Peptides against a protein of PDB entry 3WG5. Designs and how they scored, part 7

Target 1, 218 residues: chain A of PDB entry 3WG5
Amino acid sequence: LAKNIVYVAQIKGQITSYTYDQFDRYITIAEQDNAEAIIIELDTPGGRADAMMNIVQRIQQSKIPVIIYVYPPGASAASAGTYIALGSHLIAMAPGTSIGACRPILGYSQNGSIIEAPPKITNYFIAYIKSLAQESGRNATIAEEFITKDLSLTPEEALKYGVIEVVARDINELLKKSNGMKTKIPVNGRYVTLNFTNVEVRYLAPSFKDKLISYITD
Target 2, 218 residues: chain A of PDB entry 3WG5 as posed
Amino acid sequence: LAKNIVYVAQIKGQITSYTYDQFDRYITIAEQDNAEAIIIELDTPGGRADAMMNIVQRIQQSKIPVIIYVYPPGASAASAGTYIALGSHLIAMAPGTSIGACRPILGYSQNGSIIEAPPAITNYFIAYIKSLAQESGRNATIAEEFITKDLSLTPEEALKYGVIEVVARDINELLKKSNGMKTKIPVNGRYVTLNFTNVEVRYLAPSFKDKLISYITD

## One batch from the design tools (peptide; aimed at target 1 R48 Y83 A101)

Design b1_p9_4_s2 (made by RFdiffusion4, then SolubleMPNN; from b1_p9_4, 3 letters changed)
Fold by OpenDDE base, seed 4:
Structure b1_p9_4_s2 (fold): chain B 218 residues (1-218), chain C 218 residues (1-218), chain A 9 residues (1-9)
Amino acid sequence: as target 1 above (218 residues)
Amino acid sequence: as target 1 above (218 residues)
Amino acid sequence: PIYPIELAA
């Protein structure tokens, strides 16, 4: 039986191997407590593709719904963040946030210019992001355009285009709006109807190491 | 006129954007002092390709010779570290170190398995690493094999195959052995003959931020 | 050795 508990945790900054550890830790805690869901407040400019893929896989393996919430206002789920969102059970965005800009790059040159990824990399990620979108019943065309057009969307656009499920100003509004929604991907092989009626919200604090990494990556 | 100063700095851990900042800082200090060279004691399992490329470029833009020294014993210049080394003015290795294993991967799966890079990525890095080897007059065949065979070499093998220039147990032996060697790539458009006669060795300490990152990435 | 493709924005 699910406890009427929803966990909330924050992940901010670049997506790295440590971000995976954060996701894993947070989800594991929520799983152990048989939470109704965990909400990850995500603010990322992107990061490593591998860490992203691992995070997506960790989310997909979650025994509970993982909601990615692009929060607070001013936050983004850019690049890797978009993939993570698309791999999650539900995406929410706060007003004034963004999602997209998923073009794989080999990095930035010293002059700040983007080192473009070879077409095969781009194509790989196009296929991957489209797969995430398709599996989650989200707009695969827009998912592709996150790469091909370097598209970034507002919450309103993302909702309109069927990229995300919820626009919410805060956790309470998120819970209210997402109550009764089905997860966009299965949880333990089934789509779960979120029940946020009479939930306790529990905030997970970043570990000391989490704080330290955040401090370094900022 | 070059000062009879050789800087030594350590870079340890994953190659990241912060590692670039470390390289940049260290090289800049040595440049400002018109050092005869800087030796970077490198120990890395690899890291980000972009950061690696930036580091290589920063080394190539250096106004002074940058010597990559795979040190101490037990250290490696793995993956990104190999590229950095191949992009440098001189490579040294301590006994008991390794170089190579340059196969690009998209990352590690949750089960620890490698997510293989698409062939185009692999081919890109093959071309890139071969270019570095060729430009530095190092063994481009072995450079390719660092990818294609996931080859890792001992210092003795690397020296024998013409991947590196020096095997040295310590900085003093490195200076002694590399004295009179020409840089493998140009410094300000010319190949420099290293003059380590009567040099002052100055150690650059990691910044607080450097230490913090090292602590997190270990 | 991870050459993580950075998914940068």
Scores: peptide ipSAE 0.182, ipTM 0.712, DockQ to the pose 0.797; fails the geometry check
OpenDDE base, seeds 1, 2, 3, 5: peptide ipSAE 0.039, 0.035, 0.033, 0.050; ipTM 0.565, 0.493, 0.317, 0.341; seeds 1, 2, 3, 5 fail the geometry check

Design b1_p9_4_s3 (made by RFdiffusion4, then SolubleMPNN; from b1_p9_4, 4 letters changed)
Fold by OpenDDE base, seed 3:
Structure b1_p9_4_s3 (fold): chain B 218 residues (1-218), chain C 218 residues (1-218), chain A 9 residues (1-9)
Amino acid sequence: as target 1 above (218 residues)
Amino acid sequence: as target 1 above (218 residues)
Amino acid sequence: GIEPIELAA
């Protein structure tokens, strides 16, 4: 029996292989406990494409709904973060957050200037991000523009254009607004109706390893 | 006055931003001491393109010759390592090492399968690696084949084809064989003749930070 | 931006 439990965990910083490990660990814990869902509070400027793609796949393979919540105010789901969001079962944003800016790059030069990706890379990721949007029933035109125009949106704009599903100030409002919503992609082959009536919220903390990695990379 | 000092340092593992920091630190130390050269003992399976490009640039900006030495036996300068080598002032390899396998990829899937890069990415890096080879007077055709054929070479083959300059069993043999050679790219705008007569060899150790990062990434 | 490429063997 699904316990009336919703997990909440935070993922902050650049998207790397370590970020994948965090996603995997958190989702696995929630799966093992047959949680109703897990909410990932996401704040990222972007990161690695490989890690991003692996994270998307991990989310899609989840036995429970994975909600990406761009939080707190001032946070962003930029670049790789947008792809991850579009690959998830539900997207929420807090007021004062942003989503978008998805143009792929090769990296940064020593002087901090962007090293541009060749056109075929850009086109690959245009196709990829559009596919994520289409699969999830979200706005594929805007998804493309996240790359072609390097577009960034406010929560209100993103909701308006059908990129995201919820604008919420906090976890309680998120649970309230998302209660009864269907996931935008299937969970184990079926679209799930979220049930957040009388749920227990459980917060997951970073592991020791996660803390240590953050300390070294900062 | 250039001190009769040659620095030797080891860089092992994946090419990342941390690897860049190691290159930068080691080269800077050697520059500050006006060393005749620095030899980087390199053993890498590859890594990030951005870090690789930054490392190449750092080497090219070095005030002293930077020698890439694929060492010890069993080591490789694979993928990103090959680019770095081709961007350096001199390449040496120990017997039993390899160089090549430079096909760019987007990364690895969860199951460990390669995610292929789109053709335009491949073409970009073909142009890039060929440019490195041409600038250094090394075999640009083979450099291309490192990508198009995912070619790997032995030290003897690499020397034969004009990809590298020296095959050496150890530091002493490397110094002996490279003595009197000209750098394959300029140092501060001029091609330098290496002088390894009566040099002091100084070994640089990893920093505490480097050790800690290695511990966490392993 | 997304750093898209690894150079791996």
Scores: peptide ipSAE 0.028, ipTM 0.377, DockQ to the pose 0.905
OpenDDE base, seeds 1, 2, 4, 5: peptide ipSAE 0.092, 0.051, 0.027, 0.031; ipTM 0.583, 0.613, 0.301, 0.324; seeds 1, 2, 4, 5 fail the geometry check

Design b1_p9_4_s4 (made by RFdiffusion4, then SolubleMPNN; from b1_p9_4, 3 letters changed)
Fold by OpenDDE base, seed 2:
Structure b1_p9_4_s4 (fold): chain B 218 residues (1-218), chain C 218 residues (1-218), chain A 9 residues (1-9)
Amino acid sequence: as target 1 above (218 residues)
Amino acid sequence: as target 1 above (218 residues)
Amino acid sequence: GIYPIELAA
C-alpha cells in the first residue's frame, strides 16, 4: 500500500551518466518507501543520448509514478529533457519554462558549431520520440516537430497541444491539479490514478557526490 | 624553433568533455613551450562520440606533433581511443596493450546490455574511421573491421597491419624508435620529422580538477 | 544553450 508520501527531487544541468545515477537513486528511495509518486524538478539544456535513453528506461521501469516537473520558472526540458518528460508518467511545467528543441547532433565543434547528425540518426530519434509520445498518448506530431523544426513550446502551448498534462506554479498546485489524474504510461503494467490527498512532501537532496560533480562541471 | 622538449601526459578513463579539456590543456602547454612533441599516454575503454570527435579535431589542429601512446601494459585504446589514435600524428603501443573494438553503440541499458546503434550511425562511424585511416596513411580495411567485427589488435598485429607506427616498452624506447619518423598527418600543413635527439622529457600532471573528476567518476 | 542529444562511441 502506497504511503501518503510524495518525494520531490531536483535534477539540473546536462544529462549524463551521472544524471542517470541521480534519477536511479531518487526513484529507488521513493520506491523503497512506497511513495505515492516522485516529482522530479527538471531543468536541463540537454545532454547525452545514451544517458537519456537509460533514464527513460529507468522511469518506465519505476515501481511508482514519476512526474517530470519542468521547474523553476526559467527552466527548460530541452533536448534530452523532452524525451525524458515524454517517457514519464506525468509531465508538468511551471509558467515561464520551455520544452522541446530535440534535434539530435553529433556534438559541438571546437568553435561551438553544431556537428549535424546524419539523417539516419535523426530518423532514429524521430521514430524514438514518436514512440514515446504514442505510448504515453501524447502528441506525436509535435514530438516529431521537436526534432524536425527544433520546436520549443511554452507550458500553455504544450498543454494545448496535448504534450503535457499540467501547468502548475509550484508543488502544491501540481499536487492539487494532478490529484485524480491517471498516469500516461503504466506503473507495473497498470495505469495508476494519482492520490495526493493528505500527502506528506519529502524533499530529497543531492548527494555530496552530486554537488561535487555539479561544482566541477560548472 | 622547437625546443628540445617532449611533453608526456597521461589520459586515463572514459572519454568525456572533461577528457577533451585535459587534451586541450596538455597540448596547449606543449604548444606554448614549442615542444618537439607531446606524448599522450592513453588508457581508455571508450566514451562519448562527440568528445572523441572534438579531441580528434583538437589533435589535428595542434601546432606540435601529438603522439598517442597506449600505455602502460594492460592499457587499451578501446573504442573512442582508437579513433583518437587514428587521428593523431603517431601511434605507439606498449606490449600487452590493445587497440580496436570500435563498434558504436547508443549506450548501455540498465542491465548492462548494449543498446545497438542503428545501421546509419554505424555507417557514419565506418566512414569516419576510414577517413581517419586514409588521411593518416593507415590501414582503412582494419579500421573498418574495428567496427564491423569489433576487432581488437595487439601492438604486434597493429604494427603488422599498418595501423600503428611504433611498439615501445617505455618512453625512452618510444623516443628512440620514433626519432626521425615523419608524422602520419600534417602539423600546420606539413609532415614533420620528429627530432628526439637530446630531448628533455617533461611530465605534465593532472590538474586538481582532473583528479577530482577521476575520483568522482571512479 | 541547448545541448543536443549526443551519441556515445
Scores: peptide ipSAE 0.066, ipTM 0.621, DockQ to the pose 0.305
OpenDDE base, seeds 1, 3, 4, 5: peptide ipSAE 0.102, 0.032, 0.084, 0.081; ipTM 0.519, 0.529, 0.599, 0.600; seeds 1, 3, 4, 5 fail the geometry check

Design b1_p9_5 (made by RFdiffusion4)
Pose (drawn by RFdiffusion4):
Structure b1_p9_5 (pose): chain A 218 residues (1-218), chain B 218 residues (1-218), chain P 9 residues (1-9)
Amino acid sequence: as target 2 above (218 residues)
Amino acid sequence: as target 2 above (218 residues)
Amino acid sequence: ALYPITLAA
């Protein structure tokens, strides 16, 4: 009961209804165990707007900080993952990862051709991504460009431009650098200082169902 | 005189990419065997827009008539399934089935809440559903109300209002009543008269991949 | 329901 606990979970692949269930399951475990924070290792090339908005909402309502960590090297928080990142308490990127490219689309034709959205829906997601950035004090100008210019950024660029808070190789380095940082959004109405000194790290294994469903969608 | 071959397939559940694959697989089989028609027993609560549009497109390119049959009793062709029906060559409904209810939403939230669709998406789908109805000679005024009023119809109401062509209890009654009917959209440029005199019915089983994905869904 | 929007890179 007198421990400092950080949960680490993994989320890979298309952001879907099932991805929401994962976020909710992992975050719920951390909340019930009074964790200092949960670190989500995120690697997503794309996903659905409705599951993305539900995840952002679940993060906003989280009783503990949610740290989105674009990891491992070569991972991306592209498309839906970018909103999830902008909607969270802290963003960390591992070297060689990517963030951005969030243009909303109606989806894919028989060809694999891109089915664009009506111009006004593009404006809707611009307003939504600007809102997430402003609510978290992040660079809304660059966030808008994730859509209008299909802008994508490396870790160092994302840091310079004020989109993320940490560049880290691993969980230990992430804990060291983010220790003492305020969360970019509140936890239950209060901005919180992260205390990662003398912390127990607990890894949450993805379930059989997680790995299988992810593989199939792949 | 001649033996006419009719294929029958079942398509159930949410409309997704796998559903497009089912439509493409079943239709390709019927085309290669020079079938008079393929009948799809459709039961769907809704699904994704891009897959629905890809299915409508696949049906438009079909070299044989595609008859959408809302079957069994208790089934519905709601939301995305309504567009598939309106985009097909002939629509049949079994007693106690439903069609309509197509108001677009961005999706569902955590607590039973619904994420509203911006007006542009709503107007976009109004134009699209009116267009499918107009191209097939079905009631565009009522089709709009599937969206603007979330209108849902019984089979008897759907026939009366000119949204569908046939009310049938089974495949036998469907072939009998639809024999001699012109298709509502062309097959390769010409409106085909359906010849169901001297008919061989062939049932297509769902594949291993079909069954697996649906068991996981159940 | 109808789900209209997807996000992709």

Design b1_p9_5_s1 (made by RFdiffusion4, then SolubleMPNN; from b1_p9_5, 3 letters changed; failed a check: a repeat of another design)
Amino acid sequence: GIEPITLAA

Design b1_p9_5_s2 (made by RFdiffusion4, then SolubleMPNN; from b1_p9_5, 3 letters changed)
Fold by OpenDDE base, seed 2:
Structure b1_p9_5_s2 (fold): chain B 218 residues (1-218), chain C 218 residues (1-218), chain A 9 residues (1-9)
Amino acid sequence: as target 1 above (218 residues)
Amino acid sequence: as target 1 above (218 residues)
Amino acid sequence: GIYPIELAA
C-alpha cells in the first residue's frame, strides 16, 4: 500500500551518466518507501543520448509514478529533457519554462558549431520520440516537430497541444491539479490514478557526490 | 624553433568533455613551450562520440606533433581511443596493450546490455574511421573491421597491419624508435620529422580538477 | 544553450 508520501527531487544541468545515477537513486528511495509518486524538478539544456535513453528506461521501469516537473520558472526540458518528460508518467511545467528543441547532433565543434547528425540518426530519434509520445498518448506530431523544426513550446502551448498534462506554479498546485489524474504510461503494467490527498512532501537532496560533480562541471 | 622538449601526459578513463579539456590543456602547454612533441599516454575503454570527435579535431589542429601512446601494459585504446589514435600524428603501443573494438553503440541499458546503434550511425562511424585511416596513411580495411567485427589488435598485429607506427616498452624506447619518423598527418600543413635527439622529457600532471573528476567518476 | 542529444562511441 502506497504511503501518503510524495518525494520531490531536483535534477539540473546536462544529462549524463551521472544524471542517470541521480534519477536511479531518487526513484529507488521513493520506491523503497512506497511513495505515492516522485516529482522530479527538471531543468536541463540537454545532454547525452545514451544517458537519456537509460533514464527513460529507468522511469518506465519505476515501481511508482514519476512526474517530470519542468521547474523553476526559467527552466527548460530541452533536448534530452523532452524525451525524458515524454517517457514519464506525468509531465508538468511551471509558467515561464520551455520544452522541446530535440534535434539530435553529433556534438559541438571546437568553435561551438553544431556537428549535424546524419539523417539516419535523426530518423532514429524521430521514430524514438514518436514512440514515446504514442505510448504515453501524447502528441506525436509535435514530438516529431521537436526534432524536425527544433520546436520549443511554452507550458500553455504544450498543454494545448496535448504534450503535457499540467501547468502548475509550484508543488502544491501540481499536487492539487494532478490529484485524480491517471498516469500516461503504466506503473507495473497498470495505469495508476494519482492520490495526493493528505500527502506528506519529502524533499530529497543531492548527494555530496552530486554537488561535487555539479561544482566541477560548472 | 622547437625546443628540445617532449611533453608526456597521461589520459586515463572514459572519454568525456572533461577528457577533451585535459587534451586541450596538455597540448596547449606543449604548444606554448614549442615542444618537439607531446606524448599522450592513453588508457581508455571508450566514451562519448562527440568528445572523441572534438579531441580528434583538437589533435589535428595542434601546432606540435601529438603522439598517442597506449600505455602502460594492460592499457587499451578501446573504442573512442582508437579513433583518437587514428587521428593523431603517431601511434605507439606498449606490449600487452590493445587497440580496436570500435563498434558504436547508443549506450548501455540498465542491465548492462548494449543498446545497438542503428545501421546509419554505424555507417557514419565506418566512414569516419576510414577517413581517419586514409588521411593518416593507415590501414582503412582494419579500421573498418574495428567496427564491423569489433576487432581488437595487439601492438604486434597493429604494427603488422599498418595501423600503428611504433611498439615501445617505455618512453625512452618510444623516443628512440620514433626519432626521425615523419608524422602520419600534417602539423600546420606539413609532415614533420620528429627530432628526439637530446630531448628533455617533461611530465605534465593532472590538474586538481582532473583528479577530482577521476575520483568522482571512479 | 541547448545541448543536443549526443551519441556515445
Scores: peptide ipSAE 0.066, ipTM 0.621, DockQ to the pose 0.306
OpenDDE base, seeds 1, 3, 4, 5: peptide ipSAE 0.102, 0.032, 0.084, 0.081; ipTM 0.519, 0.529, 0.599, 0.600; seeds 1, 3, 4, 5 fail the geometry check

Design b1_p9_5_s3 (made by RFdiffusion4, then SolubleMPNN; from b1_p9_5, 3 letters changed)
Fold by OpenDDE base, seed 4:
Structure b1_p9_5_s3 (fold): chain B 218 residues (1-218), chain C 218 residues (1-218), chain A 9 residues (1-9)
Amino acid sequence: as target 1 above (218 residues)
Amino acid sequence: as target 1 above (218 residues)
Amino acid sequence: PIYPIELAA
């Protein structure tokens, strides 16, 4: 039986191997407590593709719904963040946030210019992001355009285009709006109807190491 | 006129954007002092390709010779570290170190398995690493094999195959052995003959931020 | 050795 508990945790900054550890830790805690869901407040400019893929896989393996919430206002789920969102059970965005800009790059040159990824990399990620979108019943065309057009969307656009499920100003509004929604991907092989009626919200604090990494990556 | 100063700095851990900042800082200090060279004691399992490329470029833009020294014993210049080394003015290795294993991967799966890079990525890095080897007059065949065979070499093998220039147990032996060697790539458009006669060795300490990152990435 | 493709924005 699910406890009427929803966990909330924050992940901010670049997506790295440590971000995976954060996701894993947070989800594991929520799983152990048989939470109704965990909400990850995500603010990322992107990061490593591998860490992203691992995070997506960790989310997909979650025994509970993982909601990615692009929060607070001013936050983004850019690049890797978009993939993570698309791999999650539900995406929410706060007003004034963004999602997209998923073009794989080999990095930035010293002059700040983007080192473009070879077409095969781009194509790989196009296929991957489209797969995430398709599996989650989200707009695969827009998912592709996150790469091909370097598209970034507002919450309103993302909702309109069927990229995300919820626009919410805060956790309470998120819970209210997402109550009764089905997860966009299965949880333990089934789509779960979120029940946020009479939930306790529990905030997970970043570990000391989490704080330290955040401090370094900022 | 070059000062009879050789800087030594350590870079340890994953190659990241912060590692670039470390390289940049260290090289800049040595440049400002018109050092005869800087030796970077490198120990890395690899890291980000972009950061690696930036580091290589920063080394190539250096106004002074940058010597990559795979040190101490037990250290490696793995993956990104190999590229950095191949992009440098001189490579040294301590006994008991390794170089190579340059196969690009998209990352590690949750089960620890490698997510293989698409062939185009692999081919890109093959071309890139071969270019570095060729430009530095190092063994481009072995450079390719660092990818294609996931080859890792001992210092003795690397020296024998013409991947590196020096095997040295310590900085003093490195200076002694590399004295009179020409840089493998140009410094300000010319190949420099290293003059380590009567040099002052100055150690650059990691910044607080450097230490913090090292602590997190270990 | 991870050459993580950075998914940068």
Scores: peptide ipSAE 0.182, ipTM 0.712, DockQ to the pose 0.792; fails the geometry check
OpenDDE base, seeds 1, 2, 3, 5: peptide ipSAE 0.039, 0.035, 0.033, 0.050; ipTM 0.565, 0.493, 0.317, 0.341; seeds 1, 2, 3, 5 fail the geometry check

Design b1_p9_6 (made by RFdiffusion4)
Pose (drawn by RFdiffusion4):
Formats: sequence, structure tokens, C-alpha cells
Structure b1_p9_6 (pose): chain A 218 residues (1-218), chain B 218 residues (1-218), chain P 9 residues (1-9)
Amino acid sequence: as target 2 above (218 residues)
Amino acid sequence: as target 2 above (218 residues)
Amino acid sequence: ALIPISLAA
């Protein structure tokens, strides 16, 4: 009861309705265990807008800080993952990872050709991504360019431009650097200072169902 | 005189990429065997827009008539399934089935809430559903109301309003009533008259991949 | 329901 606990979970692949269930399951575990924070190792090349918006909402309502960590090296928080990141308490990127490329699309034709959205829906997702950035005090100009210019950024660029808060190689370095930082969005109405001294790290294994469904969607 | 071959397949559940694959697989089989028609027993609550548009496209390119049959009783061709029906060569409904209810949404939220579709998406799908209805000679005025009023219809109502062509209890009654009917859209440029005199019915079983994905869904 | 939008890089 008198411990400082950080949960670490993994989320890989297309952001779908099942991805929401994962976020909710992991975050719920951390909330019920009074965790200082949960770190989500995120690697996603794309996904659905509805599951992305549900995840962002679940993060906004989280009783504990949610740290989105683009990890491992070579991972990306592209497309839906970018919004999830902008919608969270703190963003960390591992070396050699990517963030951006969030242009909304209607999807893919028989060819694999891109089916673009009507121009106005592009404007809708611009307003939504600007809102997430402003609510979290992040660079909304660059966030808009994730869509309009299909802009993608390395970790160092994302840090310089004020889109993320941490560049870290691993969980330990992430804890060291983010220790003392304020969350970019509130936790239950209050902006919180992260206390990661003398912290117990607990890893949440992805379930059989997680790995299987992810593999199939792959 | 001649022996006419009719294929029958079942397509159930949410409309997704796997559903497109089912439509493509079943239609390809019927095309290679020079079938008179393929009948699809469709039961769907909805699904994804890109896959629905890909299915409509696959049906437009079909070298043989595709008959959408809302079957069994209690089944529906709601949301995305309505577009598939309107984009097909002939529509049949079993007693106690439903068609319509197509108002687009960005998706569902955590607590029963619904994420509204921006007006541009709504107008986009109004134009698309009116177009499918116009191209097939079906009631475009009523098709719009599938969206603007979330209108849903019984089989008897759907026939009366000119959205569908046949009300049938089973495959036997469907072939009997649809024998001699012209297709509502062309097959390779010409509107084909359906010849169901002297018919061999062949049922297509769902593949291992089909069954696995649906068991996981159940 | 009909789900219209996806996100991809």
C-alpha cells in the first residue's frame, strides 16, 4: 500500500476496437493498483478513427498518468497512434522511431490505391489534432502539418519542435528523465508531478488473445 | 433447355476486409464455372465504408449476376449492407428481415454514446446511396431516408417502395419468382435476363479462414 | 453502423 508502482504494457499493430479493449484493460489494472503511472510501449502503423478517439477519451479519463512511449527502435506512432500520443500525459520516443503522417483517409481501394476523404473531413481532423495539441500545450502548428504535409518526425526533431517531452533508449532512462515532470494534461482535474524515485516497475504481458489477434490483423 | 448453375454463399457479420475477401472468393468461383447467378445470403449489422465500397465495386465488375438475399428471417442488411444490396443486380428479402438504417457515424463511444459524423460525410453518403439507387432503378427518395431518417423497412415495405425486387422464403421460391427478371444493373455492359428454368443449386462452404475469423468474433 | 474513416501513414 506504501509503494511507488509504474506499470509497463505493450501495444502493437493496427489501432482497432480490440486495441481500445487493451488500453482499457491495462489502464484499469494500473488504476486499481494506485500506480504512479502507466507506460505504454506503442508501435502502430495505422488504425481506425473511432477506436483512436475512444482511446484518447479513455486516457483523458484515466485516474493515473498515461505515458506513450514510441518503442522499440524502428517503431512508429504514425496515423492513429499520433493522436493517441498527442492525447496523453507525456510522450517519449526511443532513438530511431517516428511520429506523424496523420492524414485522414476513407481507406483503401481494390488496387491498394488510397481513397482520400472529402476536403472538409480533412479540416475536421485538423481541428481535432490542433485541439489535442493545444489541450496538452504542444506544438499545434507542427501537429497540423502531420496532416497537411503528411509530416513525419524523428525523436530529436519532435523534441525540438515541442511535440514530445522525452527521448529515451529504455524504460529506466525514461523514468530517470521524466522524473519531476508535470503531466501535459490533468489527472482528475490536477496537473501532476511525476515521482519516479524508488519506483517498482511491473510489466504487463500481452495475452494470447492480444498476440493472436494482432498477428491475424497483420 | 440448358442447365443453369446457381451458386449460393453465406456472408454474415460486420462488413470488413475479410468480408470483401469472401465476396471476391465466392464471386470468382461462380465466374470461372460460367454460372447463371450467385446468390449471397446476407446478414449484417454494418461495417467499414472502404470495404463496403470495394464490395460494391467487385459486384459492378462481376461477370455474372450477384443476387443479394437478406436471409434468414431475423437477418438484416443494415448500414453498410444496404449499400451492398443497392449496388447489386437483384435484391431479395426473406419474411421478417430488415433493410436500411444507414445514417453514418464516426463510431460508438465507451458509454453507449455515438460519435457524430460531420455533415460532409453525411452528404457524401447521401450522394453515394442516391447514385446506387439511380444506377439500379431503385427508389432514390427512400434510399436517402435510410440515412436522413435512419429509415428501416420490412420486405413487404421494401418491395412496395421499389427498393428490392423479390420477397422469398427460401432459395426455391427466390429462383421461381426471379426467373425471367432482368438484372437491375448490367453484367459486362448488358442487362441480363435471368434464366432459372432447369437449375442446379450449388452451396459454397466458408473456408477455414472464414470460420476462424467468425468464431473469434462470436 | 457504417464506419467511414481510417487513418494510415

Design b1_p9_6_s1 (made by RFdiffusion4, then SolubleMPNN; from b1_p9_6, 3 letters changed)
Fold by OpenDDE base, seed 3:
Structure b1_p9_6_s1 (fold): chain B 218 residues (1-218), chain C 218 residues (1-218), chain A 9 residues (1-9)
Amino acid sequence: as target 1 above (218 residues)
Amino acid sequence: as target 1 above (218 residues)
Amino acid sequence: AIEPIELAA
């Protein structure tokens, strides 16, 4: 019986234009193979707003469900990572991960101190993150508080408050728990019911370019 | 007779954290050698606000004069580059270069369209760029208009309006014209009179890391 | 934190 394919890929580090390229490449591969879904294992401290917005848009334009999985234990979907998650078709978190801390900043000074964003920037991103939450049927109040209170949540709290859909220890548990769930946003204009009953898991590796960029940015 | 050293280095491309590292390295080398000054040949379309602010701070902390030279012909000190220039001890431009276009944006969408910044961001950077101009005794009204009108100027216009100090075709003309000028901001708390009467010009090359980063970002 | 701002030409 021809098994449906589920792709798994890892994205780690700061959200940049290169991270966009990774998302685009991975999703494109999965689309070309008509995969049931792609799972992106995400671990990020944050990054650029423009790259984040472009990534969100790319996810929303995907022909297949894109699942953001905050993984492994110890990982985070911090700041930009939270926006990306909220823009996706399904969010999962592993135990021992975190989500939130979305206060926009202008950057870091030489001494490592935060350069605060003007109030209207904060308000723009409050509106933006709330829209992502509302569109995906997730908790818009908590989404706002990710900014206003710089709130961070555990996976259990995030699930409880309706920010995320799944807590899973590994890919197998994620597939099991998310089987039969509807996507939180449309795929090509339709809410898709995930089917993970008879799937082949395929792992995508970083490209040479991805490795080189990671080496330089680390 | 021991000739005083003037360093010359090139910084080209987007303003990023790596660009900060280049500025820091080049200035540090020149400081260690007690150079009379360092000239940074700048060609940039813009970049990150945080990196820009850090670069400005690094320049202002320099133990030697840092001259920003928009070079070669066809180059620009656009956006972030303008802020850097206004934060420096002396600005020069080659004929056929430009300065300005400082409107802050959130970034670019996938289609290449500008994502506009909220009004308060614009106002923050208006205040910031005006402060740089005022501190350096340069035209604060034009500095504001670099944002509000997204103004770009020729070197001749910039000189006329008191935005820059020198128009020069090459390094030799720059040294000649800037000889005896006072820095527009202090060096270690004192306004320095530039002495280029008997100088050795030394060119700094990009490091291996700089070359690699440039290769990846291009 | 989201670094929101690029200064564009």
Scores: peptide ipSAE 0.051, ipTM 0.464, DockQ to the pose 0.889
OpenDDE base, seeds 1, 2, 4, 5: peptide ipSAE 0.109, 0.062, 0.061, 0.111; ipTM 0.603, 0.559, 0.591, 0.598; seeds 1, 2, 4, 5 fail the geometry check

